# Ledger of designs, part 166: peptides against a protein of PDB entry 6D0Y

Target 1, 225 residues: chain A of PDB entry 6D0Y
Amino acid sequence: ETEDHLESLICKVGEKSACSLESNLEGLAGVLEADLPNYKSKILRLLCTVARLLPEKLTIYTTLVGLLNARNYNFGGEFVEAMIRQLKESLKANNYNEAVYLVRFLSDLVNCHVIAAPSMVAMFENFVSVTQEEDVPQVRRDWYVYAFLSSLPWVGKELYEKKDAEMDRIFANTESYLKRRQKTHVPMLQVWTADKPHPQEEYLDCLWAQIQKLKKDRWQERHIL

## One batch from the design tools (peptide; made by RFdiffusion4, then SolubleMPNN)

Design b2_p25_2_s4 (from b2_p25_2, 10 letters changed)
Fold by OpenDDE base, seed 3:
Parts: sequence; structure tokens; C-alpha cells
Structure b2_p25_2_s4 (fold): chain B 225 residues (1-225), chain A 25 residues (1-25)
Amino acid sequence: as target 1 above (225 residues)
Amino acid sequence: SERERAEKIAQEMLEELKEEEEEEK
């Protein structure tokens, strides 16, 4: 049926074809827009699914959502709402890997003009503010810092160009937390790059050092997924 | 706008999540 066809189109986008990727994405956006009146919920679910399960295609799907948002602004908003709901559900289920993928996806949506830079800054402020809550377990506090830092390769340049003062405040709060937290091994966390953290350095401290270097290099990343 | 509404809802959901985490010790 048509629902199965939509799933196939969404899952296969980015594969080799006679047309450019940009042309294929524009074409798919047109198809999806035309089917929104009948299959909006299905399309939302499919896009959320590929966003969290296919991190290797992150930029493809954020671009697709950007194109859809330009065609149907209301749908773009509903998609963002759905992604936040999924993020909440992932965190409640202690699915930290899925949650961090969603945060990265949301981060790149800023580059695709779906989410405004100030809104993303506000989200990261909310994440880092958890470090000030004493009743929250450190593992949760650490994850919010990880989610923030791990997302900066995707959006740090844009956020500093638009909100440098606010970002500096978030960095200062992060640094303060990292200095006072208890150092523990967190095996469930994964490095955002292909490189493993220094074996003699605590995981978050290592990530912090990497992000500081990235910032000094004007957010020009040398490592790829 | 719808975008502004969506972003507001997103922020509210994040606050709810923080509250739930505080209740879980």
C-alpha cells in the first residue's frame, strides 16, 4: 500500500541514483508534502524513526526535514514536537544512545533552518542547568553535559556566531561542573568521533578537552564519523 | 507561529523531564 511505499522512499533516500542528492531530496519532499493530508502521522513516525536509527544519514534527513519545513511550516513544527516527545521517552527508558542521536539531530536542524539558534541555546541551557540539581543522580547530570558537548561539532559554529555570550556562559558552567564532579567510569557513553578517548583520562574530561580544541580551531572538525 | 508553539512545548517537556528525575531521587 501507499504507506509501505512511503517507508521505502524515506529509507532509500541518499542511495546512488542518476540524479543528484539535492534533486532526490527535493523530489521526495514534494512527494511527502502531497501525501501529508492522508498520511501525516505515518510520515512523522517514519522520519522520527530514521532520525534515531540511522545516524550515518543524519545530514540527509535533517536536510529533508528542512525542505519539508520550507514547504509546510506547520509540519516542521509538528516534527520538532514529535522529536522532543521521543527524546523524553528515550530518556525515561534510559536509552541514552537514542537520546544523544536525537539531540544531535535537533542540533543539525538549526543548520537546516528548522530550529532557531536561540531555541537550541535555550535547550542546552536547560541541559547544563541539571548539573546544579543535587537530587539528580550524577550519571544523569553527566549525560546532559555529554549530550551538550557531543552535539557541538554539529552546531557549535552556528551558535557561537549567533549567541556567543550565552554560549560562553554555558561553557563556564560546564567547566565548573567538570571540576567539582566525582570522577567515575561510564561505559555506556560513546565518543562522538571515531577516535577513542585517552585511556588515562576520564571520559568527560577527555571530551571537554576535545571540544575546547575544536572551539580554538574555529569549529573546523578534523575527525569524521 | 506554529514554530514558536512547538518550541514552547519542547521547553515545557524538558522541564517535566527534569521534575521526574528529581522525584526519582
Scores: peptide ipSAE 0.031, ipTM 0.620, DockQ to the pose 0.016
Fold by OpenDDE base, seed 2:
Structure b2_p25_2_s4 (fold): chain B 225 residues (1-225), chain A 25 residues (1-25)
Amino acid sequence: as target 1 above (225 residues)
Amino acid sequence: SERERAEKIAQEMLEELKEEEEEEK
């Protein structure tokens, strides 16, 4: 396979096919595995790029990485490391929208058996621990809570199944923070601007309520018709 | 496991980022 062909295969996966998506992903994983000796760096970069830039295909690429990780465990690790580096870079660049998406992507990798549940719990513990740091602006503290809460639809069930006590502690700390944080008197009716690096305070409270409901519903999301 | 070690390193990187952000303020 040429580098250009690999790019095409990776970018177009999930498109209409006579075969099942699962079959296509398995096939692609096999192709990528076979080409790792010659194109490891390129494949790694391509996967990181599509993971970052194609949020509509989140589950497709997490599944692909999961399949590839099963074939080549070391490559899976390198991919995770690369994604973490990208997360760090996004945060440094104040690209919080990309950063939160990367957290969600990493969260779904837990479901694909690429990242261990305890590691994800540790990440979320680190996020929520920022709320205890008084020298950090509230807007940043709010974002870490947002990143945590907004990722739970993807991984909350798995984390509570394996690390319920730790998750309860994180939730307790989160709730405590939400109660004690300084709230601005901005009406909830204000349109949330997606271009804002940080969610509105009212949005964070709403998200908390939604996550609490999701938790109560045992992490079963209701499908809207 | 190697994965756990890699993930630990990743966590350390995140911690360093937080520290750097605190120092810059």
Scores: peptide ipSAE 0.032, ipTM 0.622, DockQ to the pose 0.016; fails the geometry check
Fold by OpenDDE base, seed 4:
Structure b2_p25_2_s4 (fold): chain B 225 residues (1-225), chain A 25 residues (1-25)
Amino acid sequence: as target 1 above (225 residues)
Amino acid sequence: SERERAEKIAQEMLEELKEEEEEEK
């Protein structure tokens, strides 16, 4: 069956083959494009599923979507909508792990030219704006900040290159929130050196420090986050 | 563009999510 064949192709992409990964992705994008008139909904569902359930293939599927978006720009938009719906569903189900991964996936789609940098900035502005809403529980406010900060390793460079002023505003708002929020101490592994021990910090404060370092390093990852 | 419309819808969904969260105490 054609649908089964498509599923197999999508699920197996990135596995060992005689051809390069790039060649395989281009080929698959072509196949999927050709089948969109008849199987758009199915292909959309399949891509959303593998994007969500196969985090080890994040860059493979973001690249695939990027290639497909280049072939069918409207489909790329529909895919983004579907992913946002999935994000909403994950949040409604209190599945924060899935939700944050989806945000990272969307972030990498900016690098694949699927999502415009200004749109991602707007999304992050919306995330950080939640911190200004009093009726939202802090756990959710914290999550939005976490989702934003933890996604910057994937997209921070691109966003600052194109929207530095807006990003600085988001950073300022984030910093302000981190200073005024209620903090809970969480035990964390420390890296100790003879002269410079790393103190324990609240997880968001720690992440903030890591992102500040990454920003200072011009978004070149030199350490494990 | 269609992409801009799609992204706008996505943003609206996020705002709706925020509103739902505000309704939760």
Scores: peptide ipSAE 0.031, ipTM 0.618, DockQ to the pose 0.016
Fold by OpenDDE base, seed 5:
Structure b2_p25_2_s4 (fold): chain B 225 residues (1-225), chain A 25 residues (1-25)
Amino acid sequence: as target 1 above (225 residues)
Amino acid sequence: SERERAEKIAQEMLEELKEEEEEEK
């Protein structure tokens, strides 16, 4: 198969098909595995590209990588390395939008057995530890907390099942930070009641509340009908 | 196992991320 063909297959996976998505991904994983001897670098680059540029297909590509990792663990490792490198580059470039998505992507890779739960816990510990650094601007400290919290819908259940004590510590540190940080005005989050005005809750506080609720609900998300 | 190796690589890279962040401070 040509490189162009591989690109097409990878980019188009998840599109409407007569077959299930799962079956399509398994099939694609098989194709890619077979072509790794000849096109490993190309496939690696393609997967990294679609992972970062197609956020709407996050679970599709994490699943695909999981399947590939199961078939070729070395390739899986190389992919993780590439993604971590990309994350570092994004952070260095102050591309926080890309960075947060990459964190979320990596988080879901835990569910796909590409990244071990302890590794992800360590990553989040590293993120939250930034909040303890006074020489770091609050905007950046806030971002790391945001990156952590916004990723928990993807991996919180798994991490708490395996590393509950460590996660509790991270949560405690996060809560402590949120209480002591300076809050900015966010008009969208200003809530008023008929009887009494309520103080504005900052976005990060709102996210925290949502995650706390999710945790309380044992990481089961409610679907809106 | 290969899986263990892959996971080790992931862990090492995560630690590297930490080091870089600390250096930027």
Scores: peptide ipSAE 0.030, ipTM 0.618, DockQ to the pose 0.018

Design b2_p25_3_s1 (from b2_p25_3, 13 letters changed)
Fold by OpenDDE base, seed 3:
Structure b2_p25_3_s1 (fold): chain B 225 residues (1-225), chain A 25 residues (1-25)
Amino acid sequence: as target 1 above (225 residues)
Amino acid sequence: SEAEEQKRLEELKKKLLEEFEKKLE
């Protein structure tokens, strides 16, 4: 494939076609693997770009990366390193919207067996530990808790299956922080559809309640098309 | 192992694809 054609293939994956998404992803993974010797840097940049700029295709691209990682482990590692660097840059630039999405993307990479569960747990431990730091604005502490909680729909099941004790400790620390923080009323977060909408409350408290329910439901989500 | 990883990934794909296919219909 030509360089321009690779960009088109990567950007258009997941669109309606005569073939299944699975077939398209497998096919694309094969094409990309074959072209790595000639276009590794370009492919890496393209994947990082779509992973960052197309949040609507999060699970498509995490799956693609998972497939590529299975074919070429070194490339998968390079991709993760690039994404971690991007996350650090986003945080440094106070681009919290991009940063939280990157955390979600990395979270789903655990399901795709690109990132090990213990590594993700360690990241979340580090996030929640910010709540214990002095001289840190609450808005920043709140963001790390939000980043953690809002990523659990993607990875909570996997992490509790493999690191339940560690996750419980993180939850305990999170709950403790939520009880002592200053609260403001904002609209609830619509992470997924519930039978009954939650009443208007503080957004982190609302998210916490939603995550607790998700955990109780063994991380099974309800979907409405 | 790589084989086990691929198997688990396929299970993930199956779950994800079901949701995507419904949206594409």
Scores: peptide ipSAE 0.075, ipTM 0.655, DockQ to the pose 0.060
Fold by OpenDDE base, seed 1:
Structure b2_p25_3_s1 (fold): chain B 225 residues (1-225), chain A 25 residues (1-25)
Amino acid sequence: as target 1 above (225 residues)
Amino acid sequence: SEAEEQKRLEELKKKLLEEFEKKLE
């Protein structure tokens, strides 16, 4: 395999093929594993790039990474480290849109058995702990809560099954913060289509209500908008 | 179609979990 060909294979995965998606992903994982000795750095960079720039293929690439991690645990670890580094860079650059997406990507990696549930819980604990910091603007505190809540559709079920007590504490802290924070009039954030329309609420309150409903529904997702 | 694709991916993730569990045994 040539370097250029690897890029093509990675970018085109998930497209219509004569083979099943599962077969294509497993095949690609095998190809990438075989080429790691020669193109490890390139493959790592490519995967990070598509993970960051192709949000419509989030679950495809998380699954691919999961398959690779199963074959080469060290590479999986290096990928996670690279993604965490990218997340930190995005936060430093105040690129909150990219940052929140990266959190969602990392969240789904838990489902792909790349990131351990306790590690993700720890990350969310760190996020929610920002709400307790006095020298941080509310907009930043709100973002961390948003990043946490908006990632739960991807990982809430897994985390609650394995770390229910810890998740309950995070939820309690989140609820407490939402009750005491200053509310502003902002457009509603609707992540899911609901049978009953939500009243006009502040965006975090709206999201909180949606997540509470999702939790009540045993984390069964509908359509993510 | 997207829902079906997501379902297929979830099934693949389930297989990954099964393989992982087998390795731990």
Scores: peptide ipSAE 0.142, ipTM 0.740, DockQ to the pose 0.032
Fold by OpenDDE base, seed 5:
Structure b2_p25_3_s1 (fold): chain B 225 residues (1-225), chain A 25 residues (1-25)
Amino acid sequence: as target 1 above (225 residues)
Amino acid sequence: SEAEEQKRLEELKKKLLEEFEKKLE
């Protein structure tokens, strides 16, 4: 494979094909693995790019990275590092939409055995700990809570299965913050749909209620967006 | 549907990764 061809393959994965998605993902993982010795840097950049720019293919690319990581563990680590760097850059640039998506992407990588559950828990602990910082604007504190809660549909089940005590602590801290924060009404991106309508609530309170319901339902989403 | 596709991908992810893990053992 040539470098230019790799870009095409990575960008087009998951699109309509004569082959199954399973076959395409496996095939692409194999191709990428074979080309890592020659094009590791390029492949890394490409994967980071599509991960950021194609949110509609989140699960496709997390799966791809998972498959690739299973073939080459070192590359998986490098990819995560690159994504973390990108997350930090997004935050520095106040690109919160990209940042929250990256957190979700990283969250789903836990399911792909690319990121260890304890590491993700630690990240969320760090996020929620921002709520305790007095020198940080509430809007920023709210964002970290939002980033945490909005990522749980992807990883909540896995984290509670492995780190229930730690997760409970994070939840308790989150709940405490939500009770004491100033209320605002900002639109939020819904990760899932519910069959039953509910009264209008403040966006974080609404999300909190939805996550609690999801938790109660053992992290089984009825409708995936 | 998109929702069905996402669910399928989730299942695929689980299955394929488990298979890879077994191959590595």
Scores: peptide ipSAE 0.121, ipTM 0.721, DockQ to the pose 0.035
Fold by OpenDDE base, seed 2:
Structure b2_p25_3_s1 (fold): chain B 225 residues (1-225), chain A 25 residues (1-25)
Amino acid sequence: as target 1 above (225 residues)
Amino acid sequence: SEAEEQKRLEELKKKLLEEFEKKLE
């Protein structure tokens, strides 16, 4: 495949096709793997780009990366490293929107066996630890909590299955922070559709309540068809 | 629906990854 063709294939995956999504993903993974010797850097960059710019296709691309990682672990590692670098850059630039999507993407990579659960837990521990730093603006502390909580719909189940004690500690620290932080009046933040309507409250408190419910529901999201 | 699609993709992840893992064994 040519470099330009690879870009097209990567960008268009998941679109309407005569073939099943399963077949398309498997096929694309094969194509990309075969072209890694020649276009590794380009493929890495492309995947990183679509991962951060197309959040609506998060699961598609995490799946693709998972398939690639299964075939080539070195590539998977390099991809994660690239994503982490991008995350750090986004955070330094206060690009919260991009950063949160990257965190969610990385979270779902745990489900794809690209990132180990302990590594993700460590990341979340680092995020929540920011809440204990006094020299950090609250808006930034709030974001780290938001990033953590808003990623749990993707990875909470896996992390609690493997690192329940550590997760409980993170939750405790999060709860503690939420109790002591200065609250503002903002619209409710909805990550997913909840069965029970929540009263208007501060967005992090609302999110916390949603996550607590999700946790109680064994991390099973209720889908509205 | 979007919810259905998400569920489908999640199932796909599991199936495909398992298949590839088996092939590597």
Scores: peptide ipSAE 0.155, ipTM 0.744, DockQ to the pose 0.036

Design b2_p25_3_s2 (from b2_p25_3, 12 letters changed)
Fold by OpenDDE base, seed 3:
Structure b2_p25_3_s2 (fold): chain B 225 residues (1-225), chain A 25 residues (1-25)
Amino acid sequence: as target 1 above (225 residues)
Amino acid sequence: SAAEEERRRQELIEKLLKEFEEELK
């Protein structure tokens, strides 16, 4: 296939069709695999681009990469490397919105059997370890905790099934940090007129509570109320 | 083997993570 045609196929995947999304993704994975000998670099770049720029299609492209990884494992490795490097670049550029999305993308790749659970655990250990750095601003420490916690809806179940002890340690460290960090008050977000008025929680504390509930509910996302 | 391939992937990620550790310090 031509380079332009590949771009069109990759960008349009997930659009409404007579076939199931899964069948379309399988078909596309086959097409891409066949074209890797001639267009590996281009396909890699395209997948990295859509993964980064189309967050609304996160699960579509993680699934696609998973299918392609099953067909060509080496290519899957190159993709993971590219995505991790992109994450590093985003962090260096202080593009935290992109960075957190990339962490979520990588997290979902664990479910797609592209990244092993131990590798993701190690990544999260690195993130949470930042909380121990005294010379780092709290806002930066908070972000790494946020990136970790906000990614757990995508990967928490898998990680606890395979690495429960390690995850418990990370959770303990996170809890310890949340207890000792400085709190910020956001009164404008406090609900005063609700049927049951409640004080506004600090955003990380709120997220922590949500994740604890999710964990208790066996990582079923529908239980996040 | 699949196990060997997985090990290679893990090693790759570990190398990248080591770079992260140095950057985050």
Scores: peptide ipSAE 0.337, ipTM 0.864, DockQ to the pose 0.019
Fold by OpenDDE base, seed 2:
Structure b2_p25_3_s2 (fold): chain B 225 residues (1-225), chain A 25 residues (1-25)
Amino acid sequence: as target 1 above (225 residues)
Amino acid sequence: SAAEEERRRQELIEKLLKEFEEELK
């Protein structure tokens, strides 16, 4: 495939097709694998780009990366590295919206067997540890908590299955922070549309309540919808 | 082996996380 064609294939994956999405992804993974020797850098960059710019296709691209990782483990590693670096850059630039989507993307990569659960737990531990830093603005602390909580719909089940003790610790720390932080009155941020929590509740408190409910429901999202 | 490969990736991620943590401060 030509470089331009690869871009088209990657960007258009998941569009209406006579074939199943899974079949299309498998086919694309094969094509991309075959072209890695010639276009590895381009493919890597393209995948990173669509990962961060097309959040609506998150699961499509995480699945694709999962398939690629299964075919070429080294490439999978390079992709993860690139994504983490991008996350770092986004945070440095205070691009919170991009950063949170990257965290969610990385979270779903755990489900795709690209990132190990312990690694994701470690990442979340790092995020929540920011809440303990006094020299960090609350808005930044809040964001890391938000990034953590808002990613759990994608990875919470897996993490609790494998690292329940560590996750409980993170939850405890999060809860503690939420209790002591200065609350602001901002619109509720939700992953799901639900009657509870109360729409007038502070957004992090709302999210916390939603995640707590999700956790209680064994991470089955249908119970919150 | 698959396990060895996974460990290598985990080590890589851990390294990146350490670097990342320093930037969070």
Scores: peptide ipSAE 0.270, ipTM 0.828, DockQ to the pose 0.019
Fold by OpenDDE base, seed 4:
Formats: C-alpha cells, structure tokens, sequence
Structure b2_p25_3_s2 (fold): chain B 225 residues (1-225), chain A 25 residues (1-25)
C-alpha cells in the first residue's frame, strides 16, 4: 500500500460499505499491520490525526486501534504514548475541547484492551487531585472534574468492575469538591413536568447527577448524556 | 510475554502520568 492509499483507507473507514463495520475494521487492521514495517510512522501519525480530528468516529478508531494493538502490541503502546503526549500538549495549550475529547478517546481505549484499567484510574486520580489545588481558577478544577465525569459513560463500567475501591475514593473526592465549590446557575431552557420538577442546576451538578444515575443503573446507558 | 508487555506499557503510562502530576503542580 502506498502512503496515500493508507490515508484514504484510514480516513474512510466506517463509511457505507457492503461489508459490516467489524469486517472492514478487521480488514483494515490487517492491512495496517502488514504495512507497519514500511510505514509505521506514517500510520501512527495518521491514526493520531484521525483520532484527534474526527470525534464522530471515536468508537471506530478506538476499535481499530484495539484490533491493531492485538496484532502488534508494541504499536499499540506507541499509539497510547502519542495520544497521552497529545493530551499533555492540549492541556498545556489550554485547549480544553481537544483535551476532553482525548480523555474520552483514551477512556474508550480501555474497553478496547489498549489501556489497562489501573492506568486509567491513575489518570483520573490525577485529574481529581486538581480539585485539591489551592489558589487556582475554579474553571481549571471544574474542567478536570468534567473531563473525568464526562468520560465515565465510556469507561465507568470497566473501572468499577476492576477497581471499585479506587473509583469509590475518586467519587467521594469528587462529591466533596462539588459540595464545596462555588456554584453558578445560568438560565437555560428545560422541560418541566408536573410530577417530576427539576430545578436548574449548575452543569457539573447536573452531570454528577447523571453519572450517579448511570452508576445506579450499573453503567447501562438508557439515554444520551 | 504478554504480561511483560503489559507491564512495560503500564510503566510507560505511569511515567507519563508522573509528568502530568508535575505539570499540574
């Protein structure tokens, strides 16, 4: 395969095909694996690029990376390293939108057996530890909590299955922070029901409630968060 | 072995996370 062809294959994966998505991903993983000896750097760059720039295909590319990781574990590690470094760069640049997406991407990589649960727990511990920082803008603390909570739909089940005690500690710390943080309420449109009235809540409190509900539902999503 | 590879990956991630901790301080 030529480099240009590889780019086309990677970018177009998940598009309409006569074959199933799973079959296409397996096929592509095989093609990429075969070309790693000659085009590893290019493939790595391409995967990092699409992972970063095509959020609509998050699960497609995490799955692809998972398949590729199973075929070439070392490459999977290099990819993880690249993504974590990209996350670090995003955070340094205060690119919170990219950063939060990368956290979600990494979270889903746990489901794809690319990142171990303990590693992700450690990452979230680091994020939540930011809430303990003094003399920093609350927006910073809030963002790390947001990044953590907003990633749980992708990885919460796996983490609680394997690291429930650690996750409980993180949740306790998060809850404690949410109780003591300054709350800002912004007017928003919402649907009101007579039997189930819900007052407007700060976005993190709302997210927290949603995650608590998800946890109580054993991490089975019944609605889009 | 697979276990060794996983260990190496975990070590790598831990190293990177340590860098995060330093950045967050």
Amino acid sequence: as target 1 above (225 residues)
Amino acid sequence: SAAEEERRRQELIEKLLKEFEEELK
Scores: peptide ipSAE 0.338, ipTM 0.864, DockQ to the pose 0.019
Fold by OpenDDE base, seed 1:
Structure b2_p25_3_s2 (fold): chain B 225 residues (1-225), chain A 25 residues (1-25)
Amino acid sequence: as target 1 above (225 residues)
Amino acid sequence: SAAEEERRRQELIEKLLKEFEEELK
């Protein structure tokens, strides 16, 4: 495949086709695998780009990466590394909307067997541990809690199935933080902006309640949060 | 083995998380 054609294939995957989505993803994974020797860097960049910029296709691309990871484990590792680095860059740039989405993407990669559950638990432990740091502004602490909680719809079931004790600890720490944090009354349902990491305190409490309910319902979601 | 590869992946992530943690604090 030509470089331009690869871009087209990756960007258009999941669109209407005579074949099933699963078939298309398998086919694309095969094509990409075959072209890795010649276009690994390009393919990696393309996948990172679409993973970051096309949130509507999150599950499509996580699945694709899962298939590629199964075919070429090293490439899967490189992709994960790239995504984590991108997450770090997003945080450094105060692009919190992108950052939270990347956390969700990584979370779904657990379901696609690209990231192991313990690794994701460790990531969330790191996030929640920020709440214990006094030198970190509350707005930043709140964001990490938000990033954690808002990602659980994608990975909570898997993590509790495999690491229930660790997750319970994280939940306990989260609950403790939410109870002791300073609350500022902010109108609910304000749009989160990339340059404004100011979480809505009432929204966090609401999100916590929703996640608690989701947990109680064995992580069966009835509606999109 | 597959288990070894998974371990290597985990180690990679742990290293990245360590770097991440240092940046968060």
Scores: peptide ipSAE 0.282, ipTM 0.842, DockQ to the pose 0.019

